Peptides against a protein of PDB entry 4IGA. Designs and how they scored, part 3

Target 1, 116 residues: chain A of PDB entry 4IGA
Amino acid sequence: KRVLIVDDAAFMRMMLKDIITKAGYEVAGEATNGREAVEKYKELKPDIVTMDITMPEMNGIDAIKEIMKIDPNAKIIVCSAMGQQAMVIEAIKAGAKDFIVKPFQPSRVVEALNKV

## One batch from the design tools (peptide; made by RFdiffusion4, then SolubleMPNN)

Design b1_p26_7_s4
Fold by OpenDDE base, seed 3:
Structure b1_p26_7_s4 (fold): chain B 116 residues (1-116), chain A 26 residues (1-26)
Amino acid sequence: as target 1 above (116 residues)
Amino acid sequence: SEELEKKIEEALEKVKKALEERKALE
């Protein structure tokens, strides 16, 4: 399966790339904000998306909503430093399949990838 | 939607557990 990694932090994208590849998944591409995420989703048509929430230009929630409009079957895993209940609820309502709080263990990401 | 509420509940529980574990390690 191919994964689109969305996070405004370069180090986080690198971390996720490492986890994803070691788990046997392929990295389809990367995006640094919600707008790029939507564009890359259209372009790459990934199987899975890891989505940050707090990003410039367009946040992850809005990106999820836009991607779900494009593909109602999109598999989106949120990875966020924000773990507030309201944020979790909003992400799931938007269409996210899972919500991972930062900092996370690699195994948590792998489990999410395997289950979506 | 009952299904949506269930998904929310499950996600909240996972996050809650993660936060509790994080707190325990601090």
Scores: peptide ipSAE 0.589, ipTM 0.893, DockQ to the pose 0.934
Fold by OpenDDE base, seed 5:
Structure b1_p26_7_s4 (fold): chain B 116 residues (1-116), chain A 26 residues (1-26)
Amino acid sequence: as target 1 above (116 residues)
Amino acid sequence: SEELEKKIEEALEKVKKALEERKALE
């Protein structure tokens, strides 16, 4: 399966790339904001998306909504430093399959990848 | 939707657990 990594932080993208690759998944590509994420989703047609929330241009919630318009069967895993209940509820309502709070263990990401 | 509510509950529980673990490390 191919994964699109969305996060404005280069370090976070690098870390996720390492986890995803070691888990046997392929990295389809990367995006640094929600707008780019939507564009990359159309272009790359990934199987899974890891989605940050707080990003410039377009936040992760809006990106989820836009991707779900493109593909109602999209598999989106949120990875965010924001762990407030309201944010979790909003992400799931938008269509996210899972919500991972930062910092996280690699096993948590792998578990999410395997379950979606 | 009951299905949606269940998904929300599961997500909230996972996040709660993660936050508790995070606090335990502080």
Scores: peptide ipSAE 0.592, ipTM 0.895, DockQ to the pose 0.931
Fold by OpenDDE base, seed 4:
Structure b1_p26_7_s4 (fold): chain B 116 residues (1-116), chain A 26 residues (1-26)
Amino acid sequence: as target 1 above (116 residues)
Amino acid sequence: SEELEKKIEEALEKVKKALEERKALE
């Protein structure tokens, strides 16, 4: 399966890329904000998306909503430092399949990838 | 919907568990 990695932090994208690759998944591409995420989703048509929330241009929640408009069957895993209940609820309502709080263990990401 | 509420509850539990584990390591 191919994964689109969305995070404004290069370090985080690198970390996720390593985890995803070692878990046997392919990295479809990367995006640094929500707008790019939507564009890359259309272009690459990935199987899974890892989505940050706090990003410039367009936040992760809005990106989730836009991607879900494009593909109601999109599989989006949120990875965010924002672990507040309200944010979790909002992300799931928007269409996210899982919510991972930062900092996370690699195994947590792998479990999410395997489950969605 | 009941399905959505269930998904929310599950997500909240996972997050809660992660946060508790993180706090326990502090």
Scores: peptide ipSAE 0.586, ipTM 0.891, DockQ to the pose 0.956
Fold by OpenDDE base, seed 2:
Structure b1_p26_7_s4 (fold): chain B 116 residues (1-116), chain A 26 residues (1-26)
Amino acid sequence: as target 1 above (116 residues)
Amino acid sequence: SEELEKKIEEALEKVKKALEERKALE
């Protein structure tokens, strides 16, 4: 399966890329904000998306909503430093399949990838 | 919906557990 990695932090994207590839998944591409995420989703049609929340241009929640409009079957895993209940609820309501709080263990990401 | 509420509850539990683990490491 192909994964689109969305995070404004280059280091985090690199970390996720390493985890994803070592787990046997392919990285379809990367996005640095929500607007780019939506655009890349249209272009690449990935199987799975890892989505940051706090990003410039467009936040992850809005990106989830837009992606779900494009593909109601999108598989989106949120990866965020923010773990507030309200944020989790909002992400799930928007269509996210899972919510991972940072910092995370690689195994947590792999489990999410395998279950979506 | 019941299904959505269940998904939310499950996600909240996972996050709660993760936050507790993070706190324990601090």
Scores: peptide ipSAE 0.590, ipTM 0.894, DockQ to the pose 0.930

Design b1_p26_8_s2
Fold by OpenDDE base, seed 1:
Structure b1_p26_8_s2 (fold): chain B 116 residues (1-116), chain A 26 residues (1-26)
Amino acid sequence: as target 1 above (116 residues)
Amino acid sequence: MEEELEKKIEEALKKVEEQKEELAKE
């Protein structure tokens, strides 16, 4: 399965890429904001998306909503430092399948990839 | 549909809380 990684932080994208590839998944591509995420989803048609929330241009919640319009069956895993209950609720309502708080253990990401 | 969404929210909140508790033990 192919994964699109969305995060404005280069170090976080690198970390996720390492976890994803070691778990036997392929990285379809990367996006640095919500607008790029939507465009890359259309272009690459990934099987799974890892989605940051706090990003410039377009935030992760808006990106989830736009991707769900394109593909109602999209598999989106949120990875965010914003672990407040209100944010979790908003992400799930938007269409996310899982929510991982930063900092996280690699095993938590692998579990999410395997379950979506 | 509403009950299904509420269940998904409950499960997500539970997982987040478990993750926070694990971090607090470190």
Scores: peptide ipSAE 0.679, ipTM 0.914, DockQ to the pose 0.930
Fold by OpenDDE base, seed 3:
Structure b1_p26_8_s2 (fold): chain B 116 residues (1-116), chain A 26 residues (1-26)
Amino acid sequence: as target 1 above (116 residues)
Amino acid sequence: MEEELEKKIEEALKKVEEQKEELAKE
């Protein structure tokens, strides 16, 4: 399966790339904000998306909503430092399948990838 | 639909709490 990695932090994208590839998944591409995420989703048609929340231009919640309009069957895993209940609720309402809090263990990401 | 969404939210909140607890054990 192919994964689109969305995060404004280069180091986080690199970290996720390492985890994803070691777990036997392919990286379809990367996006640095919500607008790029939507465009890359259309272009690459990934099987799974890892989605940051706090990003410039367009945040992760809005990106989830837009991707869900394009593909109601999109498999989106949120990865965010904002682990408060309100954010989790908002992400799930938007269409996310899972919510991972930063910092995370690689095993948590792998579990999410395998279950979506 | 409403019940289904509530269930999904509950499950996600549970997973987040479990992750936080696991991190605290380390």
Scores: peptide ipSAE 0.679, ipTM 0.914, DockQ to the pose 0.895
Fold by OpenDDE base, seed 2:
Structure b1_p26_8_s2 (fold): chain B 116 residues (1-116), chain A 26 residues (1-26)
Amino acid sequence: as target 1 above (116 residues)
Amino acid sequence: MEEELEKKIEEALKKVEEQKEELAKE
């Protein structure tokens, strides 16, 4: 399966890329904000998306909503430092399948990838 | 549909709480 990694932090993208590839998944591409995420989703048609929330241009919640408009079957895993209940609720309502709080263990990401 | 969404929210909240607890222990 191919994964689109969305995070404005280069370090986080690198970390996720390492986790994803070591888990046997392919990285479809990367996006640095929600707008790019939507564009890359259309272009790459990934199987799974890892989505940050706090990003410039377009936040992750809005990106989730836009992606879900494009593909109601999108498999989106949120990876965010914002682990407040309200944010979790909002992300799930928007269409996210899972919510991982930063910092996270690689095993948690792998578990999410396998279950989505 | 609302019940399904509520269930998904509940499950997500539970997982987040479990993750936070795990992080706090380490």
Scores: peptide ipSAE 0.682, ipTM 0.915, DockQ to the pose 0.921
Fold by OpenDDE base, seed 4:
Structure b1_p26_8_s2 (fold): chain B 116 residues (1-116), chain A 26 residues (1-26)
Amino acid sequence: as target 1 above (116 residues)
Amino acid sequence: MEEELEKKIEEALKKVEEQKEELAKE
């Protein structure tokens, strides 16, 4: 399966890339904000998306909503430092399949990838 | 559909809480 990694932090994208590849998944591509995420989703048609929330240009919640308009069957895993209940609820309502709080262990990401 | 969404929210909240608790113990 191919994964699109969305995060404005280069170090986080690198970390996720390492976890994803070691788990036997392929990285379809990367995006640094929500607008790029939507564009890359259309272009690459990934099987799974890892989605940050706090990003410039377009935040992760809006990106989830736009991707879900394109593909109602999209498999989106949120990875965010904002682990407040309100944010979790908003992400799930938008269409996210899972919510991972930063910082996280690699095993948590692998579990999410395997279950979506 | 509301029931399904509520269940998904509950499960996500549970997982987040478990992750926070694990982090707090370290």
Scores: peptide ipSAE 0.677, ipTM 0.913, DockQ to the pose 0.930

## One batch from the design tools (peptide; made by RFdiffusion4, then SolubleMPNN)

Design b1_p27_2_s1
Fold by OpenDDE base, seed 2:
Structure b1_p27_2_s1 (fold): chain B 116 residues (1-116), chain A 27 residues (1-27)
Amino acid sequence: as target 1 above (116 residues)
Amino acid sequence: SSELEKKIEEAIKKVEEQKEELKKLLE
């Protein structure tokens, strides 16, 4: 399966890429903000998306909503430092399949990838 | 819907478990 990694932090994208590839998944591409994420989703048609929330241009919640308009069957895993209940509720309502809180253990990402 | 509420409840539970695990790692 191919994964689109969305995060404004280069280090975080690098970390996720390492985890994803070691788990046997292919990285379809990367996006640095929500607007780019929507564009890359259309272009790459990934199987799974890892989505940050706090990003410039367009935040992750809005990106999830836009991607869901494009593909109602999109498989999106949120990966965010904002782990408060209100944010979890908002992400699930937007269409996210899972929610991982930063900082996280690599095994949590792998488990989420395997279950979506 | 009840289905959505269930999904939210499960997601919240999972996030809380992640937070607890993090706390344990920091002990």
Scores: peptide ipSAE 0.601, ipTM 0.895, DockQ to the pose 0.958
Fold by OpenDDE base, seed 5:
Structure b1_p27_2_s1 (fold): chain B 116 residues (1-116), chain A 27 residues (1-27)
Amino acid sequence: as target 1 above (116 residues)
Amino acid sequence: SSELEKKIEEAIKKVEEQKEELKKLLE
């Protein structure tokens, strides 16, 4: 399966890329904000998306909503430092399949990838 | 919906577990 990595932090994208590839998945591409995420989703048609929330241009919640409009079957895993219950609720309502809080154990990401 | 509410409950539970694990690592 191919994964689109969405995060405004280069280090985080690098970290996720390492986890994803070592887990046997392919990285479809990267996006640095929500608008780019939507564009890349259309272009790359990934199987899974890891989605940051706090990003410039377009936040992760809005990106989830837009991607879900494009593909109601999109598999989106949120990965965010914003682990408040209100944010979790909003992400799930938007269509996210899972929510991982930063900082995270790599195994949590792998488990989410396998289950989504 | 009941289905959505269940998904939310499960997600919240999982997030809280992650937070608790992190707290323990920082002790």
Scores: peptide ipSAE 0.592, ipTM 0.892, DockQ to the pose 0.967
Fold by OpenDDE base, seed 4:
Structure b1_p27_2_s1 (fold): chain B 116 residues (1-116), chain A 27 residues (1-27)
Amino acid sequence: as target 1 above (116 residues)
Amino acid sequence: SSELEKKIEEAIKKVEEQKEELKKLLE
């Protein structure tokens, strides 16, 4: 399966790329903000998306909503430092399939990838 | 909906578990 990695932090994208590839998944591409994420989703048609929340231009919640409009069956895993319950609720309501809190154990990401 | 409520409940539970595990690792 191919994964689109969305995070405004280059370091985080690199970390996720490492985890994803070591887990046997392919990285479809990367996005640095929500607007780019939406465009890349259309372009790359990834199987899974890892989605940051706090990003410039367009936040992750809005990106999730837009992607879900494009593909109601999108498989989006949130990966965010914003782990408060309110944010989790918003992410799930928006259409996210899972929520990983930063900082995270790599195994949590792998588990999420395998389950969506 | 009930289905959405369940999804939210499960997600919150998983997040809280992640937080707890993190706390233990950082102790």
Scores: peptide ipSAE 0.596, ipTM 0.894, DockQ to the pose 0.958
Fold by OpenDDE base, seed 3:
Structure b1_p27_2_s1 (fold): chain B 116 residues (1-116), chain A 27 residues (1-27)
Amino acid sequence: as target 1 above (116 residues)
Amino acid sequence: SSELEKKIEEAIKKVEEQKEELKKLLE
Protein backbone atom coordinates (compact mmCIF):
# COMPACT_ATOMS: atom_id res chain seq x y z
CA LYS B 1 0.00 0.00 0.00
CA ARG B 2 1.04 3.59 -0.68
CA VAL B 3 1.19 6.24 2.04
CA LEU B 4 1.03 10.02 1.75
CA ILE B 5 3.01 11.65 4.57
CA VAL B 6 1.76 15.06 5.70
CA ASP B 7 3.81 17.10 8.19
CA ASP B 8 5.35 20.57 8.10
CA ALA B 9 8.50 19.30 9.84
CA ALA B 10 11.08 17.78 7.50
CA PHE B 11 12.57 15.65 10.28
CA MET B 12 9.17 14.19 11.11
CA ARG B 13 8.48 13.35 7.46
CA MET B 14 11.87 11.66 7.33
CA MET B 15 11.14 9.67 10.47
CA LEU B 16 7.74 8.54 9.21
CA LYS B 17 9.21 7.67 5.81
CA ASP B 18 11.73 5.41 7.50
CA ILE B 19 9.09 3.69 9.62
CA ILE B 20 6.67 3.29 6.71
CA THR B 21 9.23 1.86 4.30
CA LYS B 22 10.74 -0.52 6.86
CA ALA B 23 7.23 -1.79 7.55
CA GLY B 24 6.87 -2.77 3.89
CA TYR B 25 4.75 0.14 2.72
CA GLU B 26 5.53 2.51 -0.14
CA VAL B 27 5.68 6.26 0.27
CA ALA B 28 3.41 7.80 -2.35
CA GLY B 29 4.62 11.30 -1.58
CA GLU B 30 4.93 14.06 0.98
CA ALA B 31 3.05 17.25 1.83
CA THR B 32 4.11 20.11 4.09
CA ASN B 33 0.72 21.70 4.77
CA GLY B 34 -3.00 21.00 4.50
CA ARG B 35 -3.50 22.59 1.09
CA GLU B 36 -0.63 20.59 -0.35
CA ALA B 37 -2.03 17.46 1.30
CA VAL B 38 -5.37 17.88 -0.47
CA GLU B 39 -3.64 18.50 -3.80
CA LYS B 40 -1.33 15.51 -3.38
CA TYR B 41 -4.23 13.28 -2.39
CA LYS B 42 -6.00 14.09 -5.65
CA GLU B 43 -2.82 13.61 -7.64
CA LEU B 44 -1.39 10.50 -6.02
CA LYS B 45 -4.54 8.75 -4.79
CA PRO B 46 -2.71 7.13 -1.86
CA ASP B 47 -4.12 4.24 0.11
CA ILE B 48 -3.28 5.79 3.49
CA VAL B 49 -2.48 9.27 4.80
CA THR B 50 -0.50 10.19 7.90
CA MET B 51 -1.70 13.66 8.91
CA ASP B 52 -0.12 16.26 11.15
CA ILE B 53 -2.48 18.79 12.76
CA THR B 54 -0.47 21.93 13.46
CA MET B 55 0.60 23.18 10.04
CA PRO B 56 0.74 26.55 8.29
CA GLU B 57 -1.59 27.51 5.41
CA MET B 58 -4.14 24.82 6.29
CA ASN B 59 -4.23 22.72 9.45
CA GLY B 60 -4.69 18.97 9.54
CA ILE B 61 -8.31 19.03 10.67
CA ASP B 62 -9.35 21.11 7.68
CA ALA B 63 -7.24 18.93 5.41
CA ILE B 64 -9.01 15.82 6.71
CA LYS B 65 -12.39 17.40 6.01
CA GLU B 66 -11.40 18.36 2.47
CA ILE B 67 -9.94 14.93 1.72
CA MET B 68 -13.08 13.25 3.05
CA LYS B 69 -15.13 15.35 0.62
CA ILE B 70 -12.97 14.02 -2.21
CA ASP B 71 -12.89 10.44 -0.94
CA PRO B 72 -15.29 9.42 1.83
CA ASN B 73 -13.35 6.17 2.14
CA ALA B 74 -10.01 7.86 2.79
CA LYS B 75 -7.86 6.18 5.44
CA ILE B 76 -6.30 8.95 7.52
CA ILE B 77 -4.09 8.42 10.56
CA VAL B 78 -3.45 11.53 12.63
CA CYS B 79 0.02 12.02 14.11
CA SER B 80 0.06 15.02 16.44
CA ALA B 81 1.87 16.45 19.43
CA MET B 82 -1.52 17.68 20.62
CA GLY B 83 -3.05 14.73 22.39
CA GLN B 84 -5.87 16.55 24.17
CA GLN B 85 -9.23 14.80 24.14
CA ALA B 86 -10.81 17.77 22.41
CA MET B 87 -8.39 17.39 19.50
CA VAL B 88 -8.99 13.65 19.29
CA ILE B 89 -12.74 14.23 19.17
CA GLU B 90 -12.36 16.85 16.46
CA ALA B 91 -10.11 14.60 14.35
CA ILE B 92 -12.41 11.58 14.56
CA LYS B 93 -15.46 13.72 13.80
CA ALA B 94 -13.61 15.04 10.74
CA GLY B 95 -13.10 11.47 9.54
CA ALA B 96 -9.74 10.27 10.87
CA LYS B 97 -9.44 6.53 11.52
CA ASP B 98 -6.74 6.71 14.19
CA PHE B 99 -4.92 9.21 16.38
CA ILE B 100 -1.26 8.85 17.37
CA VAL B 101 0.38 11.22 19.84
CA LYS B 102 3.92 12.51 19.36
CA PRO B 103 6.38 11.29 20.43
CA PHE B 104 5.45 7.79 19.31
CA GLN B 105 7.03 4.38 19.02
CA PRO B 106 7.49 3.02 15.50
CA SER B 107 5.38 0.00 16.42
CA ARG B 108 2.38 2.26 17.10
CA VAL B 109 2.59 3.69 13.59
CA VAL B 110 2.96 0.25 12.05
CA GLU B 111 -0.03 -1.01 13.99
CA ALA B 112 -2.12 1.90 12.74
CA LEU B 113 -1.03 1.30 9.14
CA ASN B 114 -1.96 -2.36 9.37
CA LYS B 115 -5.40 -1.74 10.86
CA VAL B 116 -6.87 1.06 8.75
CA SER A 1 -24.56 9.06 16.34
CA SER A 2 -23.87 6.06 18.52
CA GLU A 3 -21.30 4.75 16.04
CA LEU A 4 -19.43 8.03 15.99
CA GLU A 5 -19.46 8.21 19.77
CA LYS A 6 -18.02 4.71 19.95
CA LYS A 7 -15.25 5.63 17.51
CA ILE A 8 -14.41 8.70 19.56
CA GLU A 9 -14.41 6.68 22.77
CA GLU A 10 -12.04 4.11 21.29
CA ALA A 11 -9.72 6.76 19.88
CA ILE A 12 -9.53 8.55 23.22
CA LYS A 13 -8.85 5.26 24.96
CA LYS A 14 -5.98 4.46 22.58
CA VAL A 15 -4.47 7.91 23.02
CA GLU A 16 -4.61 7.65 26.80
CA GLU A 17 -3.09 4.18 26.66
CA GLN A 18 -0.27 5.48 24.48
CA LYS A 19 0.39 8.27 26.96
CA GLU A 20 0.52 5.79 29.82
CA GLU A 21 2.86 3.50 27.91
CA LEU A 22 5.17 6.40 27.20
CA LYS A 23 5.08 7.47 30.83
CA LYS A 24 6.03 3.99 31.99
CA LEU A 25 8.74 3.73 29.36
CA LEU A 26 10.33 6.89 30.71
CA GLU A 27 10.27 5.66 34.31
Scores: peptide ipSAE 0.626, ipTM 0.897, DockQ to the pose 0.957

Design b1_p27_2_s3
Fold by OpenDDE base, seed 3:
Structure b1_p27_2_s3 (fold): chain B 116 residues (1-116), chain A 27 residues (1-27)
Amino acid sequence: as target 1 above (116 residues)
Amino acid sequence: SMELEKKIEEALEKVEEQLRELEEELE
């Protein structure tokens, strides 16, 4: 399966890429903001998306909503330092399948990838 | 909907578990 990694932090994208590839998944591509994420989703047609929330241009919640308009069956896993209940609820309402809090263990990401 | 409420509940439980694990690592 192919994964689109969305995060404005280069370090975080690198970390996720390492985890994803070691788990046997392929990285379809990367995006650095919500607008880029939407365009990359259209272009790459990934199987799974890891989505940051706090990003410039367009935040992760809005990106989730736009991707869900394109593909109602999109499999989106949120990865965010914002673990407040309100944010979790908002992400799930937008269409996210899972929510991972930063900092996270690699095993949690792998578990999420395997379950979506 | 009941389905959405269930999804929210499950997500919240998973987040709480993650936070507990993180706190345990710091002890």
Scores: peptide ipSAE 0.586, ipTM 0.886, DockQ to the pose 0.909
Fold by OpenDDE base, seed 4:
Parts: C-alpha cells; sequence; structure tokens
Structure b1_p27_2_s3 (fold): chain B 116 residues (1-116), chain A 27 residues (1-27)
C-alpha cells in the first residue's frame, strides 16, 4: 500500500517516512500543507494518508473534508500534537479513520496503518 | 448517527490511552 505523508515539518515527514517504509509500506509522496495534500491526493491516488492538523495555507481538518469529497473511501490517519477532545471529534466527523497524538511511538503509526 | 457516535467514542478512547502512555513515559 502507498501512503501520502502530510505535515508541514520536514523532520516529522522524515520520521513518518522511516516508520512507514520499515513497516513495509511505500511512500507515495509528501505534502507540506492541506492544499498540497488535496492536490497530491488527486495526483498520486494513495491508499492511505497521514494527516497533520496545524498547517499553513490549509489545515488538516479542511484537507480531510476536501479529500473525502474526492474519495469518500479515503483512509486518513490524523497525526497531530493537538490531541484535545474537540479536535479528535472534529477529525472523526470530517472523515478521519484514526487519530494519533504527537509525540507518538512508531508502533502506534504501524498499528493504524495496518487497521485502516 | 449512531455509527458516527461510536467512531468518535472509540477515537477518544484511543487518544486517552495514548495520552496516558505518554504521561507514564514522562514519569
Amino acid sequence: as target 1 above (116 residues)
Amino acid sequence: SMELEKKIEEALEKVEEQLRELEEELE
């Protein structure tokens, strides 16, 4: 399966790339904001998306909503430092399949990838 | 919907577990 990694932080994208590849998944591509995420989703047609929330241009919640309009079956895993209940609820309502809080253990990401 | 409420509940539980584990690691 191919994963699109969305995060404005280069370090986080690198970390996720390492986790994803070691888990046996392929990285379809990367996006640095929600707008780019939507564009890359259309272009790359990934199987799974890891989605940050706090990003410039377009936040992760809006990106989730837009991606879900494109593909109602999109498999989006949120990965965010904003683990407040309100944000979790908002993400799930938007269509996210899972929510991982930062900082996280790699195993949490792998589990989410395997279950989505 | 009932399905959405269930999904929200499960997600919240998972996040709470993650936060608890994080707290334990910091101790």
Scores: peptide ipSAE 0.622, ipTM 0.899, DockQ to the pose 0.905
Fold by OpenDDE base, seed 2:
Formats: sequence, C-alpha cells, structure tokens
Structure b1_p27_2_s3 (fold): chain B 116 residues (1-116), chain A 27 residues (1-27)
Amino acid sequence: as target 1 above (116 residues)
Amino acid sequence: SMELEKKIEEALEKVEEQLRELEEELE
C-alpha cells in the first residue's frame, strides 16, 4: 500500500517515512500543509494518508474534509500533538479512521496502518 | 449517527490510553 505523509515539520515527515517504509509500505509522496495534501491526494491516489492537524495554509481537519469529498473511502490516520478530546472528536467527525498522539511510539503508527 | 458516536468513543479511549502511556513515560 502507498502512503501520503502530511506534516509541516520536515523531521516528522522523515520519521514517518522511516516507519512506513520499514513496515513494508510505500511512500506515495509528502505534503507540508492541508492544501498541498488535497492536491497530492488527487495526483497520487494514495491508499493511506497520515495527517497532521496544525499546519499553515490549510489545517488537517479541513484537509480531511476536502479529501473525503474527493474520496469518501479515504483512509486517513491523524498524527498530532493536539490530543485534546475536542480535536479527536472533530477529526473523527471529519472522516479520520484513527488518531495518534504526538509524541508516539512507532508501533502505534504501524498498527494504525495495518488496521485501516 | 450511532455508528459515528461509537467511533468517536473508541477514538477517545484510544487517545486516553496513549496519553496515559506518555504520562507513565514522563514519571
């Protein structure tokens, strides 16, 4: 399966790329904000998306909503430091399949990838 | 929907578990 990695932090994208590839998945591409995420989703048609929330241009919640309009069957895993209940609720309501809190254990990401 | 509420509940529980693990790691 191919994964689109969305995070404004280069280090985080690098970390996720390492986890994803070591877990046997392919990285379809990367995005640094929500607008780019939507564009890349259209372009790359990834099987899975890892999505940050707090990003410039467009936040992750809005990106999830837009991606779900494009593909109601999109598999989106949120990875965010914003682990407050309200944010979790909004992410799931928007269409996210899972929510991983930063900082996270790599195994949590792998588990989420395997389950979506 | 009831299904959505269930998904929200499950996600919240999972996040709570993650946060608890983080707290334990900080101890």
Scores: peptide ipSAE 0.627, ipTM 0.900, DockQ to the pose 0.944
Fold by OpenDDE base, seed 5:
Structure b1_p27_2_s3 (fold): chain B 116 residues (1-116), chain A 27 residues (1-27)
Amino acid sequence: as target 1 above (116 residues)
Amino acid sequence: SMELEKKIEEALEKVEEQLRELEEELE
């Protein structure tokens, strides 16, 4: 399966890329903000998306909503430092399948990838 | 919906678990 990695932090994208590839998944591409995420989703048609929340241009929640409009079957895993209940609820309502809090264990990401 | 409520509940529980693990690691 192919994964689109969305995070404004280069280091985080690198980390996720490493985890994803080691877990046997392919990296479809990367996005650095929500708008780019939506564009890349259309272009790459990934199987899974890892989505940051706090990003410039467009935040992750809005990106989730837009992607879900494009593909109601999108598999989006949120990966965010914002682990507040309100944010989790909002992400799930938007259509996210899972929510991973930063900092995270690589195994949590792999588990999420395998379950979506 | 009931399905959404369940999904939210599960997500919250998973996040709580993650946060607990982080707290334990930092102690």
Scores: peptide ipSAE 0.617, ipTM 0.896, DockQ to the pose 0.903

Design b1_p27_4_s4
Fold by OpenDDE base, seed 5:
Structure b1_p27_4_s4 (fold): chain B 116 residues (1-116), chain A 27 residues (1-27)
Amino acid sequence: as target 1 above (116 residues)
Amino acid sequence: SELEKKIEEALKKVEEQLKELEKELEE
């Protein structure tokens, strides 16, 4: 399966890329904001998306909503430093399949990838 | 509802992860 990594932080994208690759998944590509995420989703048609929330241009919640409009079957895993209940609820309502709080263990990401 | 169930499950996972983080910090 191919994963689109969405995060404005280069370090975080690098970390996720390593985890995803080691877990046997392929990295479809990267996006640095929500707008780019939507564009890349259309272009790359990834199987899974890891989605940051706090990003410039377009936040992750809006990106989730837009991607879900494009593909109602999209598999989106949120990875965010914002672990407030309200944010989790909002993300799930938007269509996210899972919510991972930063910092995270690699195993948590792998578990999410395997279950979506 | 199904949505409520999904929310509940997500919240549970987040809480579990936070507990793990707290344990790591306290060690």
Scores: peptide ipSAE 0.652, ipTM 0.900, DockQ to the pose 0.922
Fold by OpenDDE base, seed 2:
Structure b1_p27_4_s4 (fold): chain B 116 residues (1-116), chain A 27 residues (1-27)
Amino acid sequence: as target 1 above (116 residues)
Amino acid sequence: SELEKKIEEALKKVEEQLKELEKELEE
């Protein structure tokens, strides 16, 4: 399966790329904000998306909503430092399949990829 | 509802992850 990685931090994208590839998945591409995420989803048609929340231009929640309009069957895993209950609820309501809090164990990401 | 169940499951996973993090920081 192919994964689109969305995060404004280059370091985080690199970390996720390493985890994803070592787990046997392919990286379809990367996005640095919500607007890019929507554009890349249309372009690359990935199987899975890892989505940050706090980003410039467009936040992750809005990106999830837009992607779900394009593809109601989209498989989106949130990965965010914002682990408040309200944010988790909002992400799931928007259409996310899972929510991972930063910092995380690599095994947690792999588990999410396998279950989505 | 199905949505409520999904929310509950997500909240449970987040809480579990936070507990694990707290244990690591206390060591």
Scores: peptide ipSAE 0.646, ipTM 0.898, DockQ to the pose 0.881
Fold by OpenDDE base, seed 4:
Structure b1_p27_4_s4 (fold): chain B 116 residues (1-116), chain A 27 residues (1-27)
Amino acid sequence: as target 1 above (116 residues)
Amino acid sequence: SELEKKIEEALKKVEEQLKELEKELEE
């Protein structure tokens, strides 16, 4: 399966890329903000998306909503430091399949990838 | 509802993650 990695932090994208590839998944591409995420989703048609929330240009919640408009069956895993209940609720309402809190163990990401 | 269940499960999972983080920070 191919994964689109969305995070404004280069380090985080690198970390996720490492986790994803070691877990046997393919990285479809990367996006640095929500707008780019939507564009990349259209372009790459990934199987799974890892989605940051706090990003410039367009936040992750809005990106989720836009991606879900494009593909109601999108498999989006949120990875965010914003683990407040309100944010989790908002992400799930937007269409996210899972929510991983930063900082996270690689195994949490792998588990999420395997379950979506 | 289905959505409510999804939210509940997500919240539970996040709580578990937070507890694990707290445990790691205390070690």
Scores: peptide ipSAE 0.600, ipTM 0.886, DockQ to the pose 0.869
Fold by OpenDDE base, seed 1:
Structure b1_p27_4_s4 (fold): chain B 116 residues (1-116), chain A 27 residues (1-27)
Amino acid sequence: as target 1 above (116 residues)
Amino acid sequence: SELEKKIEEALKKVEEQLKELEKELEE
C-alpha cells in the first residue's frame, strides 16, 4: 500500500517515512500543508494518508474534509500533538479513521496503517 | 450512532496512548 505523508515539519515527515518504509509500505509522496495534501491526494491517489492538524495555509481538519469530498473512502490517519478530546472528535467527524498523538511509538503508527 | 461509536473508539485509543506516554515519562 502507498502512503501520503502530510506534515509541515520536515523532521516529522522524515520520521514517518522511515517508520512507514520499514513496515513494508511505500511512500507515495509528501505534503507540507493542507492545500498540498489535497492536491497530492488527487495526483497520487494514495491508499493511506497520515495527516498533521496544525499546518499553515490549510489545517489538517479542512484537508480531511476536502479529501473526503474527493474520495469518501479515503483512509486518513491523524498524527497530531493536539490530543484534546475536541480535536479528536472534530477529526473523526471530518472523516479520519484513526488519531495518533505526538509523540508516538513507531508501533502505534504501524498498527494504524494495518487497521485502516 | 455509528459516528458516535467511532468517536468513542478514537477517544479511547487516544486515552490509552496518553496513559502509555505518562507511564514512560514516570519511569
Scores: peptide ipSAE 0.651, ipTM 0.900, DockQ to the pose 0.916

